# Peptides against a protein of PDB entry 4HTP, part 108

Target 1, 231 residues: chain A of PDB entry 4HTP
Amino acid sequence: SQTVASHVPFADLCSTLERIQKSKGRAEKIRHFREFLDSWRKFHDALHKNHKDVTDSFYPAMRLILPQLERERMAYGIKETMLAKLYIELLNLPRDGKDALKLLNYRTPTGTHGDAGDFAMIAYFVLKPRCLQKGSLTIQQVNDLLDSIASNNSAKRKDLIKKSLLQLITQSSALEQKWLIRMIIKDLKLGVSQQTIFSVFHNDAAELHNVTTDLEKVCRQLHDPSVGLSD

## One batch from the design tools (peptide; made by RFdiffusion4, then SolubleMPNN)

Design b2_p18_7_s4 (from b2_p18_7, 9 letters changed)
Fold by OpenDDE base, seed 3:
Structure b2_p18_7_s4 (fold): chain B 231 residues (1-231), chain A 18 residues (1-18)
Amino acid sequence: as target 1 above (231 residues)
Amino acid sequence: SAEEALRELWRRILAEER
């Protein structure tokens, strides 16, 4: 069946997240999130115009925006050190070179940009001159690959984990990889609270999540902003 | 194609919201 996520470029989510992060005020951050959410809902209505009883929802995007609330997908088993080593290998970076050392020692303030401790930002600057300018993945494809990583981590299939990671990396821009890394590590650094995200999504979202801890249920049950929990 | 039309629709919707 057709889903919104199968048609939405991952790049568009990442550009939205970038806008949110760069915004200084809460109101501006909310505006950028709302623009993306409203676009999603409008597209949903158009896509499913003749099908009222669909299970499609904002969940595919929401689980990437609030990755710390993920409960369906098991642990990735991926840390910054693993990603650093992977990038060094993939990009054929000299082991004693500046870029390799930046990735491995990302916690040490060696850079001019003050990005110490933020692996995703360090990776971004290393990747920017070396990777695609525009990615080709949809949100659905990103989630499928992340599902594969989690499943293969559980099965201890390191080779297949690497395969899925390579697909993500080779089909993503530097900016998309920055956000993908943050999604995997489960820290987006948006500067907006979980409560704010839920409040913008639906007035009852925080309450339903507090009771169920089920992000998919929250997104599906409260898909329509005009229909509340008590309805 | 139908898929191309849907991709274009998304682009238009997103552009209008921004």
Scores: peptide ipSAE 0.713, ipTM 0.964, DockQ to the pose 0.924
Fold by OpenDDE base, seed 4:
Structure b2_p18_7_s4 (fold): chain B 231 residues (1-231), chain A 18 residues (1-18)
Amino acid sequence: as target 1 above (231 residues)
Amino acid sequence: SAEEALRELWRRILAEER
């Protein structure tokens, strides 16, 4: 069945996240999130105009925005060092070169950017001159690939993990990869709290999540901002 | 196509919200 996530480019989520990150004030950060959320809901209404009782919700996006709350998929088994090695291989970077060393030693300040400890930012600058300008993945496709990674990690199929990672990487811009990395590592550095995200999504979202710890249920049950828990 | 129309619809919606 058709889902909103199957039509929304991952690039648009990433651009929203980038805007949120770059915003200094809480209000501005909230505005950018709300713009994306409202767009999602509006598109949902249009897509499902003639269909009732759909299970489609904001969940595909929410689980990427709040990856630390992910409970459906198991651990990816991916660390920064693994990604560093993968990028070195994929980009054919000289192992003793500046860029390779930046990726491997991401925790040590190597320049004026002040990105020490943020692997995603370091990767971004390495990738920017080397990757596609625009990605082609939808949010659904990203989630499918992440599901594949998690399942194959559980099955100890490292070859298939690499395959899915390569698909993610080769179909993503540098900016999209920056955010993808942060989603995998589960640290988006948005500058807004989980509570703020929930409060913007729905007034009852935090409460429902505290009780159920089920992000999908939160997104599905509270899809309509005008319908509360008691309704 | 229907898919193209939906993609365009999303683009329009997002642009209007920004």
Scores: peptide ipSAE 0.714, ipTM 0.964, DockQ to the pose 0.924
Fold by OpenDDE base, seed 5:
Structure b2_p18_7_s4 (fold): chain B 231 residues (1-231), chain A 18 residues (1-18)
Amino acid sequence: as target 1 above (231 residues)
Amino acid sequence: SAEEALRELWRRILAEER
């Protein structure tokens, strides 16, 4: 079935998240999120113009923006140390080299960037001169690969986990990988609360989520901002 | 193609919102 997520570049979500993170004020952060959300809704209406009662919603994006609320896919089984080792291997970094050590010891302050403890930022600077300038993945493809990782983790298939991770990495820019890492680790550091995200999405979103704890239901039932929970 | 047209539509929509 046709979905908005199958046509939206993951890069556009990442650029939006980057804008939100760099914004200083709450109002500016909200503006950037609203711009992306409104674009999504407009595209949805165009894509599904002749199809009523579709189940397509903002859920594919929302579950990446609020990864701590993910309940559908199982645990990835991925930590920073695993990613560090993978990058060292993939990029053929000298084990005793500066970049390899930065990835492995990301909690220790190194250099002038002040990114200690933020693995995604450390990875970004290592990847920036080495990766593609533009990624090719859609939001749907990213979610499919993440589903694969979670499924293979449950099945204890480490080789297949690595395969999916390599696909994510090789088809993503450094910026996209920074955000992908944060999605996997479930810490986006946006500087905007969950409540704010829900309030911008729909006036009844926080309430419905508190009752159902189902992010997909929230996104589907409250897809139209003009239609309330009581309607 | 239809897929290319949809990609361009998305780009246009997003650009108009920004």
Scores: peptide ipSAE 0.712, ipTM 0.964, DockQ to the pose 0.927
Fold by OpenDDE base, seed 1:
Formats: C-alpha cells, structure tokens, sequence
Structure b2_p18_7_s4 (fold): chain B 231 residues (1-231), chain A 18 residues (1-18)
C-alpha cells in the first residue's frame, strides 16, 4: 500500500529523535520535531496528490514517538534483561566479559559515560563498534516487525519473537537500535512532554486524544493543521 | 525507479526543512 511510512527511513526518525534529545531548550526540541512533521506532511501531499480519500496519516510515526499511548498493538513482553541476553548471544560476547556485564548490570554505573540505568545508551556503546553504520528499514517495516512481536507474544511464540527481533537488530545501526529499544521499552527520554508533541502536531490534538484515546484517529482527523475539530 | 524517485523526494524534502 502507498503510505508515507513505507518510504520514510527509520534512520531519519531516529536522527530526529536524537536531535531532540540532544537539544537543551524546549524551543529547539520543538523545532526538530516540527521539521520532521512538516516534511512528513509535504511528502504526504506529494504522494497522495491524486487521491483525496486516503486514510494515511502521521500515525505510523506518532505511535513510535509516543509509544506509551499505543493501544492497537498489544504488549511486546520484552524487558531489558531479555534484550541483554539476546545481544550477548548475537554478538557472541563473552558472558563474563566487560560488555556482557554492562548489558546485564545496566543499572550499575560500570562505564565512564554516566548512563547507569539507561539500557538503550549502554547498548548503543556496545553496538557502535560492532554493527552496520546505516540501517535499511522503513518506518512501515519497523511497525510491521513490532506488530509481529506483539502478536507472537500473545500467542506465546518466543521463537518467532526472537526472529523478528533479530531482523530489527541486524538491519539497524547502533543509533537506530538505541531508539528502537526505547520504543519497545516505551521510554524515549526526549525531554519534551506528550502535551508539547500534541500541541506541535495540531492545536486540537490533546483534546481529541483525551476524548477518544485513539492515536490513529487523532492523527487522521487532525492531519491538516489548518482544519480543526469543529470544521 | 518510481520507488527510488520517491525516496529521493523524501530526502530532498527533509533536507529543505533542516
């Protein structure tokens, strides 16, 4: 299907998130989010130029940016310890080695970066010298794989969960994996509130979400920033 | 290809916003 998400690299979303996280001020964080959002809307208009009645929206990206609000996809059943063990296996790390212990004991400050308690950051530094520099996944592909993980978790198919995770990992850079981990764990640490994200997306977004709790509906109904709820 | 053209369009749009 022709969707914006099927053409947008996951790397570009991650790059945007990284810029937001590194920004110190609220205004700068908003700017980076707005740049990505405006790009998405412009691309949407170009992609769907001859199609007026499309259901395509910012939802595929929004559900990754605000994973705590996900209601369509069921729980992944994935914790940091599971990911740690997976990385140790995948990277063939010595179990008693420094990097394996960093992943397993991510809550203890063992490194020089002061990232204790942030598994995604610890994973990033372990992965950076060991993985590809550029990922190949689109936002749509990431969501498809995450859907698979959630579905297989519900079905108690651990083998298939591992398969989808391996596909995500092997096709992602260290930076992309950092953000993917945070999406799965549902803690992005952007330093910008949900309210701010909604306010930048659309003036009525917070209100509509408060009523419907449906993130897809919010993204679809308020796709055009110039068209309000009362219109 | 059409897919490559769309990918390039996205890259251009994103670059212009940054």
Amino acid sequence: as target 1 above (231 residues)
Amino acid sequence: SAEEALRELWRRILAEER
Scores: peptide ipSAE 0.707, ipTM 0.963, DockQ to the pose 0.955

Design b2_p18_8_s1 (from b2_p18_8, 7 letters changed)
Fold by OpenDDE base, seed 4:
Structure b2_p18_8_s1 (fold): chain B 231 residues (1-231), chain A 18 residues (1-18)
Amino acid sequence: as target 1 above (231 residues)
Amino acid sequence: SEAEEFLERLLQQLKEEE
């Protein structure tokens, strides 16, 4: 079945997240999220105009925006060190070189950007001059690959994990990879609270999530901002 | 926003395909 997520480029989500992160004020952060959400809902209504009882919702995006609330897929088993080693290999970085050391020692301040402890930002700066391809993945495809990673981690299939990671990396821009890393590590650093995200999505979202802890149910049941829990 | 513009374009395309 057709989903909104199958049509929306992952790049668009990343661009929105980047705008949110760069915004200093809460109101501006909310505006960027609301604009993305409203566009998503409009597209949903058009896509499913003649279909009732669809299961499609904002969930594919929401689970990437609030990755710490993920309950459907299990742990990825991916740490910063693994990603560092992978990038060193893929980019053929000298092991004793500056960029390799930056990735491996991402927690140590380098004095240039003040991004100590943020592996995704360190990776971004290493990738930016080297990653020339435009991102081609949809939100659905990203989620499919992340599902694969989690499944293969559970099955202890490291080779298949690497395969999915390579697909993610090779089909993503440096900016998209920055956000992808943050999604995997489950720390987006948006500067906006979970409560704020829920409140913008739906007035009853926080309450429903507190009761169910089911992000998909929240997104599906509260898809329409005008329809409350008691309706 | 870029995301908004893209989704609006897709929305328009869907309407044109109907």
Scores: peptide ipSAE 0.024, ipTM 0.503, DockQ to the pose 0.627
Fold by OpenDDE base, seed 1:
Structure b2_p18_8_s1 (fold): chain B 231 residues (1-231), chain A 18 residues (1-18)
Amino acid sequence: as target 1 above (231 residues)
Amino acid sequence: SEAEEFLERLLQQLKEEE
């Protein structure tokens, strides 16, 4: 079946997240999220206008925006050190070179950007001058690859995990990789709370999530902002 | 925003394909 996520570029989500992160005020952060969500809902209505009882929802995006609430997908088994080593290998960075050391010692300030402890930002700056490809992945494709990683982690297939990671990396811009890393590590640093995200999504979203702990159910049942839990 | 613009374009394309 057709899904909104199969049409929306991952780059568009990342651009939205970047705007949210860069926004200083809560109101501006909310605006950027609301704009993305409203566009998503509008597209959903058009895509499914002739189909009733679709299971498609905002869930594919929501689970990337709130990765801490993921309950369907198993653990990735990926840490910053693994990603650092992968990037060093992929980019053929000298192991004792400045950029390799930045990735491996991401917790130590290097004095350049003040991004100590934020691996995704350090990776971004290493990738930015080296990443020549335009991102081509959809939100659906990103989720499929992340599902593969989680499944293969459970199966202890490190080779297949690496394969999926390489596919993500080679098909993503530096900015997209920054956000992808944060999604995998489950720390987006948006500066907006989970409760705020839910409140913008639907007035009853926080309540339903508190009861069910099922993010997909929240997204499906509260897809329409005008239809509440009591309806 | 870029995301909005893209989704609006997709929306328009769907309408035109009808």
Scores: peptide ipSAE 0.026, ipTM 0.579, DockQ to the pose 0.624; fails the geometry check
Fold by OpenDDE base, seed 2:
Structure b2_p18_8_s1 (fold): chain B 231 residues (1-231), chain A 18 residues (1-18)
Amino acid sequence: as target 1 above (231 residues)
Amino acid sequence: SEAEEFLERLLQQLKEEE
């Protein structure tokens, strides 16, 4: 069946997240998220105009925005050190070179950008001159690949994990990879709380999540901002 | 925003295809 996530480029989500992160004020951060969400809902209504009771919702995006609330997908088993080694290999970086050392020693202050401890930012600067300018993945495709990674991690299939990671990397811009890394590590550094995200999504979202701990259920039941829990 | 503009374009395309 058709889903909104199958039509929305991952790049668009990343662009929104980048705007949120760069925004200084809470109100501006909220505005960027609201604009993306409203557009998503409008597209949903159009896509499913002739179909009632669809299971499609904002969940595919929400689970990437709030990755710490993921309960459906198993653990990725991916750490910064693994990604560092993968990038060194993939980009054929000299092992003793500046860029390789930056990735491996991401926690050590370099004094250049003040990005110590933020692997995703360090990776971004290494990737920017080397990667595609525009990615080709949809939100659905990203989630499918992440599902594959989690499944193969559970099965201890390291080679298949690498395969899925390579597909993600080779089809993503540096900016998209920055955010993808943060999604995998489960730290987006948006500067906006979970509560704020829920409050913008729906007035009852925080309450429903507190009770159910089911992010998909929250997104599905509260898809319409005008329909509350008691309705 | 770029994301908003994209979704609005898609929305318009869907309406035109109806």
Scores: peptide ipSAE 0.025, ipTM 0.521, DockQ to the pose 0.605
Fold by OpenDDE base, seed 5:
Structure b2_p18_8_s1 (fold): chain B 231 residues (1-231), chain A 18 residues (1-18)
Amino acid sequence: as target 1 above (231 residues)
Amino acid sequence: SEAEEFLERLLQQLKEEE
């Protein structure tokens, strides 16, 4: 079945997240999120104009924006050290080189950027001069690859985990990889609360999530901002 | 935003196909 997520580039979500992170103040952050959400809903209505009772919703995007609320996927089993080693291998970085050491010792302040403790930002700066490929993944494809990683982690198939990670990395820009890492580690650093995201999505979203703890149900039941829980 | 522009383009394409 056709989904909105199968049409939306992952790059567009990452650009939105980057704008939210860089925005000063709550109002501007909310504006960027609302614009993305409204466009998503409009596209949904057009895509499904002749199809009633579709299960498609904002869930594929929401689960990447609020990764700490993910309950469908099993654990990825991925830590910063694993990603560091993978990047060193993939980029053929000298083990004793500056960039390799930055990735491995990401918690130690190095240089002028003040990015200590933020592995995704450190990775971004290492990747930026080296990643020449334009990102080509959709939100659906990113979720499919993340599902594969979680499934293979459960099955203890390290080789297949690496394969899926390589697909994500090789088909993503440096900026997209920055956000992908944050999604995997489950810390986006947007500067907006979960409550704010829910309030923008739907007035009843926070309440429904508190009762169900099911992000997909929240996105499906409250897809229309004009239809409440009592309707 | 780039996301908004992309979705608007897709929306327009869907309308043209109808």
Scores: peptide ipSAE 0.024, ipTM 0.534, DockQ to the pose 0.605

Design b2_p18_8_s2 (from b2_p18_8, 8 letters changed)
Fold by OpenDDE base, seed 3:
Structure b2_p18_8_s2 (fold): chain B 231 residues (1-231), chain A 18 residues (1-18)
Amino acid sequence: as target 1 above (231 residues)
Amino acid sequence: SRADELLERLLKQLEEEK
């Protein structure tokens, strides 16, 4: 079945997240998120105009925006050190070179940008001159690949994990990979609270999540901002 | 708005795929 996520480029989500992160004020951060959400809902209405009983919702995007609340996927089994080694191999970086050392020692402040401890930012600068300028993945495709990684991690299929990671990496820009890394590590550093994200999504979202701890249910039941829990 | 531009682009693509 067609979903909104199958049409929305992952790049558009990443651009939104980048704007949120760069915004200093809470109000501006909220505006960027609201604009993305409103566009999503409008597209949903257009896509499903003749199908009223659909299970499609904002969930595919929400689970990437709030990855720490993910409960459907098992653990990825991926850490910064694994990604560092993968990038060194994939990009054929000299092991004793500056870029390889930056990735491996990402916690040590060696850079002028103050990005110490933020692996995703360090990776971004290494990737920017070496990878695609524009990615080709949709949000649905990203989620499918992440599902594959989690499933194969559970099954201890390291080769298949690597295959899915390579597909994500080779089809993504440096900016998209920055955010993908943060999604995998489950720390987006948006500068806006979970409560704020929920409040913008729906007035009852925080309450429903507190009770159910099910992000998909929250997104489905509260898809319409005008329909509350008590209705 | 940027959101409106994105929506219009997506809607156009949807129409072209039909």
Scores: peptide ipSAE 0.212, ipTM 0.827, DockQ to the pose 0.958
Fold by OpenDDE base, seed 2:
Structure b2_p18_8_s2 (fold): chain B 231 residues (1-231), chain A 18 residues (1-18)
Amino acid sequence: as target 1 above (231 residues)
Amino acid sequence: SRADELLERLLKQLEEEK
């Protein structure tokens, strides 16, 4: 079955997240998220115009925006050090080179950018001159690859984990990879709370999530902002 | 807005696939 996520480029989500992060005020951050969500809902209505009973929802995007609330997918088993080593290998960076050392020693403050401890930002600057300008992955494809990583981690198949990571990396821009890393590490640094995201999504979303702890259920049951839990 | 542009592009693609 067709899903909204199968049509939405991952780049569009990343661009939205980037705008949210760069926004200084809460209101502006909310606006960017709301605009993305509204567009998603409108496209959903168009895509499923002739199908009343669909399970498709905002869940594929929401689980990437709130990765700490992920309960369906098992742990990735991926840390910054693993990603650093992977990038060094993939980009053929000299081990004693500046960029390799930046990735490996991401916790040590280096330079004026204040990116100490933020591996994703350090990776971004290393990747920017070396990777694709535009990615090709949809949100669904990203989730599929992340599912594969989690599954293979559970099965202790390190080689297959690497394969899926390589697919993500080689088909993503530097900006997309920055956000992908943050999704994997489960720290987006958006500057908005979980409660704010839920409140924008639906008035009853926080309550339903508090009870069910099921992000998919929240997205599905509260897909229509005009229909509440009591309805 | 960028969101509107995305929607327009996606809708166009949807129509082309029909």
Scores: peptide ipSAE 0.200, ipTM 0.823, DockQ to the pose 0.973
Fold by OpenDDE base, seed 4:
Structure b2_p18_8_s2 (fold): chain B 231 residues (1-231), chain A 18 residues (1-18)
Amino acid sequence: as target 1 above (231 residues)
Amino acid sequence: SRADELLERLLKQLEEEK
């Protein structure tokens, strides 16, 4: 069936996350998230106006915004070193070159950006001058590929993991890849707490999540901000 | 608003897919 996530470009989520990260104040961070959420809910209403009892919710986006709370898909089995090697191969970087070494030694300061320890930022700067493709993935497609990665990790199919990663990479901009990496590593560095995200989403979201630990249930049951847990 | 702009774009895309 039709889902909001199948229509929303992954780029829209990434641009929102970028704005949140760049915002210094809590209020501005909240505003950017709220605008994205409101747009999502409005589109949901439009998309499903003639359909009752849909299971579609903000869950596809929420699980990418709060990847530490992911419980549906298992571990990706992907670390920074694996991604570094993949990028070196894919971009045909000289192994002893500056960019390859930056990726491999991402924990050590190598430049003026001060992004030591943040692999995603280091990758971004390597990718930016080299990544020419415009992102074309939807949020649904990103989640499908991430599901594939997790499933294949469980099945110990490294070849298929690589295939899905390449599909993600080749269909994403440098900025989208920065955020994708952070989603995989499960550290978005937004500067806003989980509690704040839940609070903006729904007043009862934190409570329901604390009880159920089920992010999808939270998103589905509390899809309407005007309908509480007791309703 | 930014939300409205995004919504309009998404709605346009939805219509184009029909």
Scores: peptide ipSAE 0.208, ipTM 0.827, DockQ to the pose 0.857
Fold by OpenDDE base, seed 5:
Structure b2_p18_8_s2 (fold): chain B 231 residues (1-231), chain A 18 residues (1-18)
Amino acid sequence: as target 1 above (231 residues)
Amino acid sequence: SRADELLERLLKQLEEEK
């Protein structure tokens, strides 16, 4: 079945997240998220114009925006050190070189950017001159690859985990990889609370999530902002 | 807006797939 996520580029989600992060005020952060969500809902209506009873929802995007609430996908088994080693290998970085050491020692301040402890930002600057300018993955494809990683982690298939990671990396820009890393580590650093995200999505979203702890159910049942839990 | 641009692109793609 066709989904909105199968059409939306991952790059567009990442650019939205970047705008949210760069915004100083809560109101501006909310505006950027609302604009993305409204666009998603409008496209959903167009895509499913002749099909009123569909299970498609904002869930594929929401689970990437609130990765700490993920309950369907199992653990990735991926840490910053693993990613550092992978990038060093993939980019053929000298192991004793500046960029390799920045990735491996990401917790120690080494540069002027003040990005100590933020692996994703350190990776971004290393990747920026070396990666694609524009990625090719959709939100659906990203979720499929992340599902593969989690599944293969549970099955202890390290080779297949690496394969999926390489596919993510080679088809993503530096900016997309920054956000992908944060999604995997489950820390987006958006500067906006979970409660705010839910409140913008639907007035009843926080309440339903508190009861069910099921993010997909929240997104599906409250897909229409005009239809509440009591309706 | 950027959201409108995204929607326009997606709608165009949807029409092309029909």
Scores: peptide ipSAE 0.230, ipTM 0.845, DockQ to the pose 0.979

